# Peptides against a protein of PDB entry 4ASU, part 253

Target 1, 270 residues: chain A of PDB entry 4ASU
Amino acid sequence: ATLKDITRRLKSIKNIQKITKSMKMVAAAKYARAERELKPARVYGVGSLALYEKADIKTPEDKKKHLIIGVSSDRGLCGAIHSSVAKQMKSEAANLAAAGKEVKIIGVGDKIRSILHRTHSDQFLVTFKEVGRRPPTFGDASVIALELLNSGYEFDEGSIIFNRFRSVISYKTEEKPIFSLDTISSAESMSIYDDIDADVLRNYQEYSLANIIYYSLKESTTSEQSARMTAMDNASKNASEMIDKLTLTFNRTRQAVITKELIEIISGAA
Target 2, 83 residues: chain B of PDB entry 4ASU
Amino acid sequence: FTFASPTQVFFNSANVRQVDVPTQTGAFGILAAHVPTLQVLRPGLVVVHAEDGTTSKYFVSSGSVTVNADSSVQLLAEEAVTL

## One batch from the design tools (peptide; made by RFdiffusion4, then SolubleMPNN)

Design b2_p24_8_s2 (from b2_p24_8, 15 letters changed)
Fold by OpenDDE base, seed 3:
Structure b2_p24_8_s2 (fold): chain B 270 residues (1-270), chain C 83 residues (1-83), chain A 24 residues (1-24)
Amino acid sequence: as target 1 above (270 residues)
Amino acid sequence: as target 2 above (83 residues)
Amino acid sequence: SLEELQKAVLETLKKQKEKLEAER
């Protein structure tokens, strides 16, 4: 490679490194906000799940309709965030199918659809797009919950799959249960609860669904931003290593060129 | 006793004497060993009575309240403010 | 868009890495 070629490559990589560093900073800012907003959201969401954990609601075996909600976003360059959710969704769908259940899928974020469309297109009810550009709000979760409830699909039980945030360097794909109004109202374990008005129970379930979706979105967003920050940091480090290697090559090549020129002068071959 | 909104936590697994909540069927007080129940909140006043005798007041918009068999309570409001 | 820029950056990095590996 000529000195000119090496110089051009160095310039290109340095520019890339500037871009990845900038992207890291943007991701870091979004992560800091997401983590702050996740703290109350986690208490709120876990509180909403407490009933289902404590009541140990069981779906009868004769009930066959199962809903899977996968939570991610529309944005890439965040490591394995989307593929982890998709992998868990595929596994769950396969297990349910093997058990003789009917499975339908809802994707929150376009990336879920992009990954699963080829293999699971017939199972998709709806995909929510424009996710991840702005931090999710409770209003956003309510819209998703309402759309689900109005979809016409009368599921018995469901699963919401999302990445739970653990730390800046770690997330875990998790599953939480969702239940239909009919399943909750007919559950034997609910008999210990005082006489609950049917309208009250319906409204309660609507809030519960919105709460769980909101929680999952907040966990997913925090996990995504942290993963993106890490990915951009790794890219910046890789660029740095490449710059160092090319710089060494440049220096060696420069010395070789000088040596050649000196030899030509001494030999009178000019 | 847990009391939270999507954006703020007021109580997290705290011990309280009594919580008064506004529900669609009417306001009721949640005491120790209250029977398990599910209710939906209407806009109104929440009053938390601590064991030390202190009283805190909140305004809530909508949401849910759960009283479990183990005496745990989850009060989840869409919006809530300290009064 | 930021996303398009990110993709372009990653592609450029990949190509440059491949060239460096081929020169070894």
Scores: peptide ipSAE 0.019, ipTM 0.839, DockQ to the pose 0.011; fails the geometry check
Fold by OpenDDE base, seed 2:
Structure b2_p24_8_s2 (fold): chain B 270 residues (1-270), chain C 83 residues (1-83), chain A 24 residues (1-24)
Amino acid sequence: as target 1 above (270 residues)
Amino acid sequence: as target 2 above (83 residues)
Amino acid sequence: SLEELQKAVLETLKKQKEKLEAER
């Protein structure tokens, strides 16, 4: 490679490093906000799931319709965030199919669709786009919940799959259950809950769905921003190492060029 | 007793004496050993009576309240403010 | 080529940076 080529490459990598450093800082700011907003959201979301844990709602085996909701975003450059969710969705879908269940898939975020569309296009009901540009709000979750409930797809039970935030360096893909109104209404364990009006239960379930979606979005967002910070940091470090290597190559090449020129001058070849 | 909105936590697994909630079917008080129930909140006042005798008032919008068999309570409001 | 890959990565990163900054 000529000195000019090396210089051009150095310039390019230095520019990449500047961009990755900048993106790291942006991700850091978003992460800090997301983590703060996750604290109350987790209490809220876990509170919403308490009923399902305590009531031990069971879906009869003869019920075959299962909905999988994968929660991610539209944005890349965040390591394995999207692939982790997609992998678990695929695994769950395969397990359910093997059990004789009908599986339908909903993607929250365009990246889920991008990964699963080729292999699971027939199972895909809807993809919610424009996720991850702004921090998710409860309003956003409510819109998603409402659209799901009005989709006309009558599922018996479902799974929401998302990345739960553990720390700045760790997330875990997890699954939480969702149940249809009919499944909850017919559950034997719900008999202890006194005089629940059908309309009340319907409204309750709408909130429950919105709550869990909101919670999952907040966990996902925090995990994503953290992962992006790490990815950008790694990219910046890799760029730095490459710059060092290329700089050494540049210096060696420069010395070789100078030596060659001197030899040519001395030999009378120029 | 857990009382939270999506953006704020007011009580997290706290022991309280009584919680008065506004529901679509009417306002009712949740006492110790209340029967399990599910209700939907209407806009109104929530009053929390702490074991120490203190009373806190909140205005809530829509949401849900769950009373479980183990006497745990989850009050989840879409919006809530301290009064 | 490595250069083409670097260019593509740079362009992708620039677009993402701009998108992230516009969301502030």
Scores: peptide ipSAE 0.022, ipTM 0.821, DockQ to the pose 0.015; fails the geometry check
Fold by OpenDDE base, seed 4:
Structure b2_p24_8_s2 (fold): chain B 270 residues (1-270), chain C 83 residues (1-83), chain A 24 residues (1-24)
Amino acid sequence: as target 1 above (270 residues)
Amino acid sequence: as target 2 above (83 residues)
Amino acid sequence: SLEELQKAVLETLKKQKEKLEAER
């Protein structure tokens, strides 16, 4: 490579490094906010899931319709955040299909569809776009919940798959159950609950769904921002190393050029 | 007893004496060992009676309340404010 | 080429940076 080529590459990588550093800072700020907002959201969401855990709601085997909700975002450059969710979605879909279930998919965030479009396009009901620019609100979750309930797909049970935040350096892709009103109403384990009005139960289920979606969004967001921060940090470090290597190459090449020129001058071959 | 909104936690697995909740079917008090039930909140007052005798009041919007067989309670309001 | 790849990456990152900063 010529000195000019090396210089151009150096400049390019330095610019990339500046960008990745900036992105790291932005991700860090968003992470800090997300983590703060996750604390109450987790209590809220886990509280909503408590019924399902305690009641141990089972879906009869004759019920065949299963909904998978994958939760991520529209934004890349966050490591394995999207691929982890997609991988688990694929696994779950395959397992359910093998069990004779009908599987439909909802993607929260465009990246899910982007990854699964080729292989699972026929299973997609809807993809929610414009996810990840701003922190998710309960309103956003409610919109998703409403859309799901109005989709016309009468699922019996479902799975919401998202990245649960563990720490700044760790997340885990997890699945939480969602149940249809009919499944909840017919569950034997629900018999211990006092006579519940059908309208009450319907409303309760609607809140539950919104709550779980909200929770998943908050977990996902926190995980994503943390992962992006890490990814940008790694990119910045890699850029730094590359800059160092290229600088050495530049210096060596420069010396070689100088030496050649000197020889030419001395020899009169210039 | 857990009482939270999406953005704020008021109680997290706390022990309380009684919680009065406004439901669509009417207000009721949740005592220790209350029978399992599911209810939907209507806008109104939540009153938490602590074991030490203190009483806290909250205004809630919509939401849900769950009383489980193990006496755990989840009060989840869409919006809630301390009064 | 490596240069083209770098350029593409740079452009992508710039766009992402701008979006992230605007949404901050």
Scores: peptide ipSAE 0.020, ipTM 0.822, DockQ to the pose 0.015; fails the geometry check
Fold by OpenDDE base, seed 5:
Structure b2_p24_8_s2 (fold): chain B 270 residues (1-270), chain C 83 residues (1-83), chain A 24 residues (1-24)
Amino acid sequence: as target 1 above (270 residues)
Amino acid sequence: as target 2 above (83 residues)
Amino acid sequence: SLEELQKAVLETLKKQKEKLEAER
């Protein structure tokens, strides 16, 4: 490679490093906000899930319709955030299919669709786009919940799959249950609850769904921003290493060129 | 007793004496060993009576309240403010 | 878009890394 080629490559990598460093800083700012907002959201969301855990709602085996909600975003460059959710969705879908269940999928974020389009296109009910540019709000979750409830798909039970935030260096893909109104209403374990008005239960379920979706979005966002920070940091380090290597190569090549020129001068003068 | 909005936590697994909640079917007080129930909140006043005798008041917009068999309570409001 | 640029950058870095590793 000529000195010119090496210089061009160095310039390119240095520019990339600047971009990755900038992206890291942006991700850091978003992460800090997301983590702060996750604290109350987690209490809120876990509180909403408490009923399902305590009531131990069981879906009869004869019920066949299952909904999978995958929660991610539209934005890339965040390591395995999207692929982890997609992998879990695929696994769950396969297991349910093997059990004779009908599976439909909702994707929150375009990346889910992008990954699953080839293999699961027929199972998708809807994909929500424009996720991840701004922090998710309860309003956003309510819109998703409403769309799901109005989709016309009468699922019996479902699973919401998302990345739960553990720490700045760790997340875990998790699954939480969602239940249809009919499943909740017919659950034997719900008999301990006083006569609940059907309208009350319907409204309760709408809130519950919105709450769980909101929680999942907040967990997902925090995990994503953290993972993006890590990815950009790794990219910046890799760029730095490449710059160092190319700089050494440049220096060696320059010395060789100088040596060759000197030899030519000395030999031509003879 | 857990009382939270999407953006703020007021109580997290706390022990309280009584919680008065505004529901669509009417306001009711949640005491110790209250029967399990599910309710939907209407806009109104939430009053939390602590074991030490202190009383806190909150305004809530909408949401849900769950009383479980184990006496745990989840009050989840879409919006809530301290009064 | 910034995202496309970022993707292109990562792909370029990956390719360059692979080339450097292959030259070793």
Scores: peptide ipSAE 0.020, ipTM 0.839, DockQ to the pose 0.012; fails the geometry check

Design b2_p24_8_s3 (from b2_p24_8, 13 letters changed)
Fold by OpenDDE base, seed 2:
Structure b2_p24_8_s3 (fold): chain B 270 residues (1-270), chain C 83 residues (1-83), chain A 24 residues (1-24)
Amino acid sequence: as target 1 above (270 residues)
Amino acid sequence: as target 2 above (83 residues)
Amino acid sequence: SEEARREAVLRALERQKERLEEER
């Protein structure tokens, strides 16, 4: 490579490094906020799931309609955040299909659609876009919940799949159950709950769905920003190493050029 | 007893004496060993009576309350503010 | 001689050039 080529590459990689460093800082700021907001959201979301854990709600085997909600975002450059959710969705869909269930998919965030559209296009009900630019609000979750409930798809049970935040360097893809109103109303384990008004139960389930979606969004956001921060840090380090290598190559090449010029001057061949 | 909104936690697995909640079917008090129930919150006052005799008041907008067989309670409000 | 000195410098520079090319 000529000095000019090396210089061009150096400039390009330095620009990449600048961009990745900037993105790291942005992700760090968003992560710090997301982590703060996740604390109450986790208590709230886990609280909403408590009924399902304690009541041990079971869906009859003859019920075949299953909904999978995958939660991620629209934004890339965050490592395996999207692919982990998609992988779990594929696994769940395959298991359900093997069990003779009908599977429909909802994607929260455009990246889910981008990954699964080719193989699961017929199973997609809806994809929610414009996710991840702003921190998710309960209002956002409520809109998603309402859209799901109004979709006309009468699922019996469902699964919400998202990345749970563990630490700045760790997340885990998890699945939580979603139950239809009919499934809850007919569940034998619900008999211990006193005479629950049907309207009350309907409203309760609407809140429950919104709560779980909100929780999943908060976990996903925190995981994503953390993963992006790490990914951008790694990219910046890789760029730095490449800059060092190219700088060494540049210096060696420059010395060779100087040496050649000196030889030409001394020999009088020039 | 857990009492939280999406943005704030008021109680997390706490032991309380009594919680008064405003529900769509009417206000009721949740005591120790209350029968399992599910209710939806209406806008109104939540009153938490702590074991030490302290009483705290909250205004809630909407949400849900769950009383489980194990006497655990989850009060989940969309919005809540201390009074 | 001045010529011998030039030849010695040229040889030294050629060796340096070869080393730099090998390290490339």
Scores: peptide ipSAE 0.013, ipTM 0.806, DockQ to the pose 0.004
Fold by OpenDDE base, seed 3:
Structure b2_p24_8_s3 (fold): chain B 270 residues (1-270), chain C 83 residues (1-83), chain A 24 residues (1-24)
Amino acid sequence: as target 1 above (270 residues)
Amino acid sequence: as target 2 above (83 residues)
Amino acid sequence: SEEARREAVLRALERQKERLEEER
């Protein structure tokens, strides 16, 4: 490589390092906020899921319609965040199909669609875009829930798949159940609950869905920002190592060029 | 007893004597060993009676309340404020 | 806006990454 080539490469990598450092700082700020907002959201979301855990709602085998909601975002450069969710969605869809179920998919965030569109395009109902620019609000979750309920797809049961935050260096892809109004109302395990008005149950389920979506968005956001921060840190370190290596190569090459020029002058071969 | 909004936690797995909730069908009190039920909150006052005899009041916008067979209660408000 | 600046940085990073990959 010529001195000119090495110099150009050094300049490029130094620019990358500057950008990745800046992105790390941005991700760190977003992570700190997301973690603070996740604390109450987790209590709220886990509280909403308590009914389904306690009631052990089962869907009859004759019911065939299953909905998968994948929760991610529109933004890249966050490691395996999107691919992890997509992998779990694919696995779940395959298992359900093997069991003779009809599977439909909703993507929260454009990255899910980008990964699954080629293989699962016919199963997609809707994709929600513009996810991840701003921290998710309960209003955002309510809009998603409402659109889902008004989609006209009469699912029996479903799954919401998202990355649960564990620590700054760890997340886990998890699944939580969602149920249709008909499934809840017909569940034998619900018989222990006092006389529940049909309108009350409908409204309750609307809140439940919004609650679970909100919780999932908060977990996903925290996991994503943490993963992005880590990815940008790693990129910055890798850039630093490459800069050091290229600098050594530059110095060696420069000395070789100087030596060659001196020899040519002394020998009179020029 | 758990009482939370999306942005704030008021009670997390706490033991309380009674919780009065405003529901669409009417206000009712949740006591120990209340029968399992589901209700939707209307805008109004929540009153929590602690075991030590203290009472706290909250205004809620909307949400849900769940009473489970194991006597666990989840009060989930869209918005809530201490009074 | 701060958001617009962040998006610009992201786009710049992606372009730099692509250039780096092409130079290998």
Scores: peptide ipSAE 0.033, ipTM 0.813, DockQ to the pose 0.015
Fold by OpenDDE base, seed 4:
Structure b2_p24_8_s3 (fold): chain B 270 residues (1-270), chain C 83 residues (1-83), chain A 24 residues (1-24)
Amino acid sequence: as target 1 above (270 residues)
Amino acid sequence: as target 2 above (83 residues)
Amino acid sequence: SEEARREAVLRALERQKERLEEER
């Protein structure tokens, strides 16, 4: 490689490093906010899930319609965030299909569709785009919940798959159940609850769905921003190492050129 | 007893004496060992009676309340403000 | 070309940076 080529490469990588470092800082700021907002969201979301955990709601085997909701975002450069969700969605879909269930998929964030569109296109009901630009709000979750309920797909049970935040360096892809109104109403474990008006239960379920979606979005966002921060840090370090290597190559090449020129001068070959 | 909105936690697994909630079917008081029930909130006042005798009032919008068999209670409001 | 790839990556990163900054 010529000195010019090496110089051009160095400049390019230095620019990449600058950008990745900047992106790291942006991700760090978003992460800090997301983590703060996750604290109440987790209490809220876990509270909403408490019924399902305590009641141990089981879906009858004869019920065949299953909904998988994958939660991620539209944005890349965040490590394995999207692929982790997609992997679990694929696994769940395969397991359910093997069990004779009908599976439909909802993607929250365009990246889910991007990964699964070729293999699972026929199973997709809807993909929610424009996810990840702004922190998710309860309003956003409500919109998703409403659209899901209005989709016309009468699922019996569902699975919401998202990355749960553990720490700045750790997330875990998890699955939480979603139940239809009919499934909840017919669950034997619900018999301990007083006679609940059907309208009340319907409204309750609508809130529950919005709540769990909101929770999943908050967990996902926090995980994503943390992962992006780490990814950008790693990219910056890798760029630094490459700069060092290229700098050494540049110096060696320069020395060789100088030596050649000196030899030419000394030898009188001009 | 857990009382939260999406953005704020008021009580997290706390022991309280009584919680008065506004439901669509009417206001009711949740005491210890209340029978399991599910309700939806109407806009109104939530009154939390703590074990120490303190009373806190909140205005809530829509939401849900769950009383479980284990006496755990989840009050989840879309919006809530301390009064 | 490797150079074209680098430029493409750089452009992609710049676009991502701008989007991330605008969303702050």
Scores: peptide ipSAE 0.031, ipTM 0.829, DockQ to the pose 0.015; fails the geometry check
Fold by OpenDDE base, seed 5:
Structure b2_p24_8_s3 (fold): chain B 270 residues (1-270), chain C 83 residues (1-83), chain A 24 residues (1-24)
Amino acid sequence: as target 1 above (270 residues)
Amino acid sequence: as target 2 above (83 residues)
Amino acid sequence: SEEARREAVLRALERQKERLEEER
């Protein structure tokens, strides 16, 4: 490689390093905020799921319509965040199909669609875009919940798949159940609850859906920002190592050129 | 007893004597061993009576309340503020 | 070429950076 080639490579890698460092700092700031906001959101979301865990709601075997909601974002450069969700969605879809269920998919964030569109395009109902630009609010979750409920797709049972935040270096792709109003209303395990007005139950279910979506978005966002911070740190370190290697190569090459020129001058062979 | 909004936690798995909640069908008091029920909150006053006799008041905008068979309660408000 | 690939990565990172900065 010529000195010019090495110099060009060095310039390119230094620019990449600058950008990745900047992105790391942005991700770190967003992560810190997301982690703070996740604390109450987790209590809230887990509280909303308590009914479904305790009531042991079962969907009849003859009911075949299953909804999968994958939660991620529109934004890349965050390691395996999107692929982990997509992998779990694909696995769940395959298992449900093997069990004779009809599977439909909703993507929260465009990255889910981007990964699964080739293999699962016919199963997609809707993809919510513009996810991850700002921290998710309960209002955002309510809009998604409302759109889902008004979509006209009458699912019996569903699964929401998202990355649960564990630590700055760890997340877990998890699945939580979503039940239709009809499934909740007809569940034998719900008989222990006093006569609930149908309108009350409908409204309750709307809140429950919004609650779980909000929770999943908060977990996903925190996981994503931490993963992005780590990915950008790793990219910056890799760039640094490459810069060091290329700098050594540059210095050696330069010395060789100078030595050759000196020999030519001394020998008169120039 | 858990009482939270999306942005704030007021009680997390706490033991309380009584919680008064404003529901769409009417306000009611949740006591120990209350029958399982699901309700939707209307805008109004939540009153939490602690075991030590302390009473706390909150205004809630909307949300849900769940009373389970195991006597656990989840009060989940969209918005809530201390009064 | 390796160079063309590096330039493509750089452009992609720049676009992502701009989007992230706009979100502040």
Scores: peptide ipSAE 0.032, ipTM 0.823, DockQ to the pose 0.015

